Peptides against a protein of PDB entry 3HUF. Designs and how they scored, part 33

Target 1, 320 residues: chain A of PDB entry 3HUF
Amino acid sequence: MWIIEAEGDILKGKSRILFPGTYIVGRNVSDDSSHIQVISKSISKRHARFTILTPSEKDYFTGGPCEFEVKDLDTKFGTKVNEKVVGQNGDSYKEKDLKIQLGKCPFTINAYWRSMCIQFDNPEMLSQWASNLNLLGIPTGLRDSDATTHFVMNRQAGSSITVGTMYAFLKKTVIIDDSYLQYLSTVKESVIEDASLMPDALECFKNIIKNNDQFPSSPEDCINSLEGFSCAMLNTSSESHHLLELLGLRISTFMSLGDIDKELISKTDFVVLNNAVYDSEKISFPEGIFCLTIEQLWKIIIERNSRELISKEIERLKYA

## One batch from the design tools (peptide; made by RFdiffusion4, then SolubleMPNN)

Design b2_p30_6_s1 (from b2_p30_6, 15 letters changed)
Fold by OpenDDE base, seed 2:
Structure b2_p30_6_s1 (fold): chain B 320 residues (1-320), chain A 30 residues (1-30)
Amino acid sequence: as target 1 above (320 residues)
Amino acid sequence: AKEELKKEEEKKKKEEEKKEEEKKKKEEEE
């Protein structure tokens, strides 16, 4: 989201969120959803137009700002952004920090980008919320991104958290739920004058972790917790692979259960299977190896004695 | 010292703003 602040009390000492939309900036406008009053006699009655675009798909992957367009409204002294005069047709900016000078006013408006990118675990929740979040200047998507700051957990996803939720947690992404999105949707009017009224997602995250026994106390409790163990998995999802890597596992990949030979078994402590393969009554598991799902593995790794639990399961099947 | 420098810079900025206000008043009276 874009936030503006200013020197010399020209914004009345307030920080303001600028959502996607168009704003007339000037001395003789009233603060509302489309106007920004600036208090200086050096500034024209109507001085500039700010236009903030909705997030692009690229912005979701890069964590880049919504495009910020500035146009001078034919003022005598013009408008500058980052010490450069704005062109007659307006200029567009993708920098995360903008120093906006209106005319000769010695005080500048400082615009800065607060990075927020929300990943969704399922397409239904994305479809429900994406429009509203994009209107807040928040990029949204389904795919993992290095720019992802928040992850929406679906509470209706059965008795177990998804692999996406597990990975988002270990990646130190802030896990949020529909209750946070509902709260976020209500603040749009209140944050116009006070950007500090933006809800803290960390409170929601702390409450999710506290109230769900499927989460460890921190990602650090699980990261590298299985260092020194080896697993084999079906080459299914990059997310599942990255999750197992974050646990400190050595990973071997196979294409079919038939590729699990005696050599692979000798080098592997356990096999990770997807639910569809594991729950198939028609599949005979290889003898002499521990097979489990990612969800079953997760239930072990969240325990304080995860290494001992895994070791006992490996031993039980080697001597059976 | 840093707070005094900041106050002096704010004072200079206010004096420049006053000079520009006087220029703008002269241009609104023309």
Scores: peptide ipSAE 0.029, ipTM 0.559, DockQ to the pose 0.033
Fold by OpenDDE base, seed 3:
Structure b2_p30_6_s1 (fold): chain B 320 residues (1-320), chain A 30 residues (1-30)
Amino acid sequence: as target 1 above (320 residues)
Amino acid sequence: AKEELKKEEEKKKKEEEKKEEEKKKKEEEE
């Protein structure tokens, strides 16, 4: 989301969130959802128009800011952004930091992009929340992205955490839930005058981890915890592959269980399968190899003795 | 120190505002 601050008292010493929308900026406007009062005698009564666009789909993958348009309102001394005079028709900016000078005002408005990009674990939750979050200037999506800052965990009562949740945890993404999204929806108007009123997602995350025994104490306890082991997996999801990489595993890929030859077995400690393949093919597993699901692997990984547990399972099946 | 530089910039900035107020006052009187 965009945040503005200013030097001196021209913004009354407050930080303000700018959500997608249009703002008239000037000396003789009242602060509201569409106006930004700037206190300086050098600033025109109505000086500039700021327009912040909703996030694009590309912004979800890049972590780029919502487009920031600036137009001067035919003022005597104009408007500058990053020391450049704004053109007569206005200019659009995708830089993460904007220094906005209104006329000859000695103090600049500093706009900066605070990256917030929310991945959803399921399409239903995305469909429910995406529109509201986009109106907050928050990019949203389902696919993994390097720009992802937050991950919405699917709350199904009594279900194991998903591979997406496991991976989000290990990549140190802030895991949030529907309660945090609901809280975000309530603060939109209150943060107009004070950007510090934005709810802290880390408190939500701490509560999720504290109240769910399916999470390890930290991502660091699991990252590279299986270094030196080798696995084979079906070429199914990039997320599953990246999860296994974060565990420090050497990974081989195969297309079907029939492709698991003696050579692969000789180099592989265990095979990772999805639930559907595991349940359907458990009677036809290759002899002498340990097969498990990602969820079964996760249950081992969260244990303090994960390496010993894996080693025992590997040995058990080599001697069977 | 960084604080002295900030005070000097703030002083220059106030002088520019004052010059602009004087120019605006002259143009409102014309």
Scores: peptide ipSAE 0.025, ipTM 0.551, DockQ to the pose 0.035
Fold by OpenDDE base, seed 1:
Structure b2_p30_6_s1 (fold): chain B 320 residues (1-320), chain A 30 residues (1-30)
Amino acid sequence: as target 1 above (320 residues)
Amino acid sequence: AKEELKKEEEKKKKEEEKKEEEKKKKEEEE
């Protein structure tokens, strides 16, 4: 989201979130959803137009800002952004930090990008929330992204957490739920005068973790917890691969259970399968190797003695 | 020292703003 603040109290000492939309900036406008009052006699009655675009698909993957357009409203002294005069037709900016000088005002409006990118685990929830979140200047998507700051956990009552949720937790993404999204959607008016009134997702996250026994106490308890073990990964997602890497596993990737020969079994501690393959092929598993799903592995990993538990299961099946 | 320098810069900026106000007032009276 874009946040503005200013030097010399020209914004009355307030910070403001600029959601996607158009704003008239000037001395003789009243603060509302489409106007920004600036308090200086050096500034024109109507000085500039700011236009913030909705996030692009690229912004979800890069964590880049919503495009920020500035147009001077034919003022005597013009408008500058980062010491450059704004062109007659306006200019567009993708920099994360903008110093906006209105005319000869010695105080600048400072616009800065607060990165927030929300990944959804469930496509139905993305379809429900994406429009509203994009109107807040928040990029949204389904795919994993290095720019992801928040992850929406799908709450199905009585279901295990998904691989996406496990991976989001281990990569230290703030896990949120639909209750947070609902709250976030209501704050649009209250944050006009004070950008600090933006709801804290960390409180939601702490409550999720505290009330769900499927989470370890911290990601650090699980990261590299399986260092020194080797696995074969069959028919799993890219997120599953990255999850296993964060556990410190050496990973071999295969296309079929038929690729698991005696040589591979000798070098591999266990095989990780997706749920569909595990359920269909459980009768035809290779002898002498421990096969499990990511969800079964996760149940072991969240235990304090995870290494001992895995070692015990490996030994049990080698001698069976 | 950094807070004093910041206060001096803010004071200079306020004096520049006041000079620009006086210039604008002259240009509106012309």
Scores: peptide ipSAE 0.027, ipTM 0.561, DockQ to the pose 0.032
Fold by OpenDDE base, seed 5:
Structure b2_p30_6_s1 (fold): chain B 320 residues (1-320), chain A 30 residues (1-30)
Amino acid sequence: as target 1 above (320 residues)
Amino acid sequence: AKEELKKEEEKKKKEEEKKEEEKKKKEEEE
C-alpha cells in the first residue's frame, strides 16, 4: 500500500494510507476518501491530483507498487516528483519512494510503498476476496511468488493443513485467515487519517499458530531438519518439491511407481506420495522401502525428534 | 552541530515559505 507522510507538519503529523483511487491534494480541501488536505500557504487551494491504480498481475510477482499518477492542477509553481517537474498531462511513477514537492513549499510529501502481497491457497477464496484486496492496493494470486508477504489459510480445508500452508510457513510468510481479511475490509475508512490503525497480521499469525498443534514453534525447527536423508517423489507439484528441499532432503523424481527400481531404492531412504497415489497404490508399494504422504511426513517433522522418528521407520522396513 | 544545522535548515525553510506567502498575497491583490 502507499503511505504518505510529510515534513514540517503539512500533513498535521499524520501518516496516511492511499488506496487505489483519485485524490485532490490542496490547501483548501477537507481530508476524506478523495481529498488530501495539506497545510501550507505556499500550496494552492487545489494543487495536484494523485491517482493510484489498482495492482497489476505483475505486481503480485514483483512486489512492485501500484502505479502512482501525479497531475498538477494548473498551478503557478507546478508540482515536482523526485526533483523532476511533473509534465502538463501528468506523469506516472513506479518507484517505491516518491518525494512530492507542491509548488515552492519547502516541505515535501514523502510517499513510500509498504509491500503487502497476499497468496491464496484456495481459488474460491481468491475469487471472493481479490477485488476487495485490489481496491486496497494489495496484489493477490494463487501461485507461489517471492514477493508474497502473507498467505491465506483456509480454515475449512479439514483437520490437516495443506502443502501450500506448510510451505508458506517454512518460507516465513505471515499466515493469515478469513477473519483478518474481513478486518482489512472494514478499516478502509479509519486508516484515512492514521496508517497505524492497520490491523497487525503478526498478531493474527501468532493466534493461528498458537491454536493449531500442526505448526512447529518456528520455521527454523524444520528447515534442514532432514539433512542427509534422501527421498523419491512423484513429480506432482512445485510446492511439494520446494517443501522437501527446505527440509534439506536429497530429492529424486519419478513419473510412476513402476519407475522405482532397485537402484533408486538403494539410494533412497523413503518415498513421498500424494494422497491419491498413496490411497490407490498402497498394495503395490515397492518392497524394502516405506512410502508416506507429505501430510504424514509433516506430522513427523514438526516433532522435536523428527530425525529419530524417520530413522526408526527406515530401519523397520530395511530389516523386515 | 547537527542540531544547529537542522535548526538553520528549518529556519531557512520557514523564511522561504514566508517569501512565498508574501508573493502569493501580492498575486491575490493584483
Scores: peptide ipSAE 0.030, ipTM 0.557, DockQ to the pose 0.032

Design b2_p30_6_s2 (from b2_p30_6, 13 letters changed)
Fold by OpenDDE base, seed 5:
Structure b2_p30_6_s2 (fold): chain B 320 residues (1-320), chain A 30 residues (1-30)
Amino acid sequence: as target 1 above (320 residues)
Amino acid sequence: AEEELKEEEEEEKKKKEEEEKKKKEEEEKK
């Protein structure tokens, strides 16, 4: 989201969130959803127009800011952004930091981009929330992205957390739920005057983790916890592969259970399968190796003695 | 009106210079 602050108390010492929309900026406007009052005698009654666009699809992957348009409202002394005079038709900016100078005012408005990018695990929840979150200047999507700051866990996803949730946790993404999204949607009016009134996602996250025994105490407890072990996986999802990699596993990939030969078994400690293949093919598992799902593996890795538990399962099947 | 505006612009500039001095003095004390 865009946040503005200013020098010399010209914004009354307040930090303000700018959501996507159009704002008239000037000395003789009243602060509301479409106006920004600036307190300086050097500023015109109506000085500039700020227009913040909704996030693009690209912004979800880059964590880039919503496009910020500035237009001078035919003022005597103009408007500058980053020491450059704004053109007569207005200019658009994608920089994360904007120093906005209105006329001859010695104090600048500082606009900065606070990255907030929300990944969804469920397409139905994305469909429900994307429009509202985009109107807050928050990029949203389903696919993994290095720019993601938050991950929406679906509480209705049954008794087990999804692979997406597991991976989001290990990559240190703040896990949130629908209750946080509801709260976030209601604060739009209250944050006009004070950006600090944004709900704390870390409190939501702490509550989720505390109330769900399927989470370890920290990502660090699981990262590289299985270093030195080797697995084979069915080439299914990128998130599954990245999850196993974060556990420190050496990963071999196969396309079918028939591709699991004696050579692969000799180099592999265990086989990771998706639920569908595990349930359908359980009678046809290779001899001399154990197969498990990612969910079964997760139940082991969250335990303090995960390495001992895995070792016992490997030994049980090598000597059976 | 143009003279009053110039005096007001000079007062705002002086306030900025005073705030920048205070910030530098606070950074030098850390």
Scores: peptide ipSAE 0.040, ipTM 0.609, DockQ to the pose 0.060
Fold by OpenDDE base, seed 4:
Structure b2_p30_6_s2 (fold): chain B 320 residues (1-320), chain A 30 residues (1-30)
Amino acid sequence: as target 1 above (320 residues)
Amino acid sequence: AEEELKEEEEEEKKKKEEEEKKKKEEEEKK
């Protein structure tokens, strides 16, 4: 989200979130959802127009800012952004930090981008929330992204957490739910005067982890917990591969169960399968190989003695 | 009105220089 603050008292010592939309900036406007009052005699009654665009799909992958447009409203001394005079038709900016100078005012408005990028595990929830979140200047998507700051867990009562949720947890993404999204949507008007009133997602995350036995206490409890073990996986999911890497596993990939030869067996401690292959091929698993799903592996990983548990299971099948 | 505006612009400049000086003094004390 875009946040503005200013030097001196020209913004009354307050920080403000700029959601996507259009703002008239000047000395003689009243602060509201479309106006920013700036207190300086060097500033015109109506000085500039700020326009924040909704996030692009690219912004979801990069964590880049919503486009920030600045137009001078035909003022005597103009407007500058990052020491450059704004053109007569207005200019657009994608920099994360903007120093905005209105006329001859010695104090600048500082606009900075606070990265918030929300990944959804469920396309139906994305469809429900994307519009509202985009109107907050929050990029949203389904695919894994290095820019992801928050992950929306699908709360299905009694279901195992998804691979996406497991991976989001291990990569230290803040896991949130629909309750946080609802709360985030309600604060829009209250944060106009004070950007510090944004809800803390960490409280929501702590409550999710505390109330769900499928999570360890921290990502650090699982990261590299299987260092020194080797697995083979079907080359089907990038998220699954990255998850296994974060566990410290050496990973071999195969295209079919028929490619699991004696050589692969000799180098591999266990085989990780997706649920569809596990359920369909369970009868045809090669002898002497420990095959499990990611969800079954996760149930072992969340235990404090995960290394001992996995070792016992490997040994049991080597001597069978 | 134009002279009053110039005096006020100079006062705003002086306030900025004082605020920047205070910020530097706070950074040098850390």
Scores: peptide ipSAE 0.037, ipTM 0.609, DockQ to the pose 0.053
Fold by OpenDDE base, seed 2:
Structure b2_p30_6_s2 (fold): chain B 320 residues (1-320), chain A 30 residues (1-30)
Amino acid sequence: as target 1 above (320 residues)
Amino acid sequence: AEEELKEEEEEEKKKKEEEEKKKKEEEEKK
């Protein structure tokens, strides 16, 4: 989201979030959803127009800012952004930091981009929330991104957490839920005058971890917890592979259960299967190897003695 | 009206120079 602050109390000492939309900036406007009052005698009654675009799909993957357009409203002394005079037709900016000078005012408006990109675990939740979040200047998507800052966990009562949620957690993404999104949707008016009223997602995250026994206390409890073990998995999702890598596993990939030969079994401690393969009554598992789902593996790795637990399961099948 | 506007611009510049001095003095005290 864009946040503005200013020197010399020209914004009355307040920080303000600028959501996607159009703002008239000037001395003789009243602060509202479309106007920014700036207090200086050197500033025109109506001085500039700020236009913030909604997030692009690219912004979700890059964590880049919503496009910020500045137009001078035919003022005597013009407008500058980053020491450059704004063109007559307006100029657009993708820099994360903008120093905006209105006319000869010695005090500048400082606009900065607070990065927030929300990944959703399911398309239904994305479909429900994407429009509202985009109107807050928050990029949204389903795919993993290096720019992802937050991950929406779907609260299905009694279900195991998804691989996406597991991976987001280990990647140190802030896990949030629908309750946070609901709260976030209500703050749009209150944060106009005080950007500090923006909800803290870390509080939501802490509450999710505390109230769900499927989470360890920290990602660090699981990262490299299975170092020295080896697994084989179906070449399915990149996310599942990255999850197993973060556990410190050596990973072998196979295309079918028929590719699990005696050589692979000799080099592999266990086989990770997807739920569809594991639950298939028609599939005979290879003899002499421990097969489990990612969700079953997760239940082991969240335990304090995960290495001992996995070793015991491997041994039970070697001597059976 | 043009002279009043110039005096007001000079007063705002003086206030900026004073704020920049205060900021430098606060940074030098850290």
Scores: peptide ipSAE 0.035, ipTM 0.603, DockQ to the pose 0.058
Fold by OpenDDE base, seed 3:
Structure b2_p30_6_s2 (fold): chain B 320 residues (1-320), chain A 30 residues (1-30)
Amino acid sequence: as target 1 above (320 residues)
Amino acid sequence: AEEELKEEEEEEKKKKEEEEKKKKEEEEKK
């Protein structure tokens, strides 16, 4: 989201979130959803127009800012952004930091991009929330992104967490639920005067982790916890592969159970299968290899003695 | 009105220079 602050008292010492939309900026406007009052004698009654665009699909992958358009409203001394005079038709900016000078005002408005990018695990939830979140200047998507700051889990009581949720946790993304999204939607008016009223997602995350025994105490408890072990996995999802990498596993990939030869078995400690293959092929598993699902692996990983538990399961199958 | 606006711009500039002087004097006292 865009946040504006100003030098001196020209914004009354307050920070403000700029959601996607159009703002008239000037001395003789009243602060509301479409106006920003700036208190300086050097600023025109109506000085500039700020237009914040909705996030693009590219912004979801890059963590880039919503496009910030500035137009001077035919003022005597113009408007500058990052010491450059704004063009007659207005200019658009994708920099994360903007120093906006209105006329000859000695104090600048500082606009900065606070990165917030929300990944969804479920396409139905994305479809429900994407429009509202985009109107807050928050990029949204389903696919893994290095720009992801938050991950929405579906709060189903008694369901196992998904691979996406497991991976999001290990990536140190802030896991949130629908309750946080609802809360985000309510603050839009209150943050006009004080950007600090934006709800803290970390409190929501702490509550999710505290109330769900499927999470370890920290990502650090699981990251590289299986260093030195080797696995083979069916090449089905990128998230599953990245999850196993974060556990410190050496990973071999195969396309079918028929590709699990004696050579692969000799080099791997266990095989990770998706639920569909695990359930359909239980009777046809190769002898002498430990096969498990990612969800079964996760149940071991969250235990304090995960390495001992895995070693014991590997040994149990070698001697059966 | 144009002279009044110039005087007001000069007063605002003086106020900034005074604040910058105060900030320098506070940094020199540390």
Scores: peptide ipSAE 0.032, ipTM 0.584, DockQ to the pose 0.069

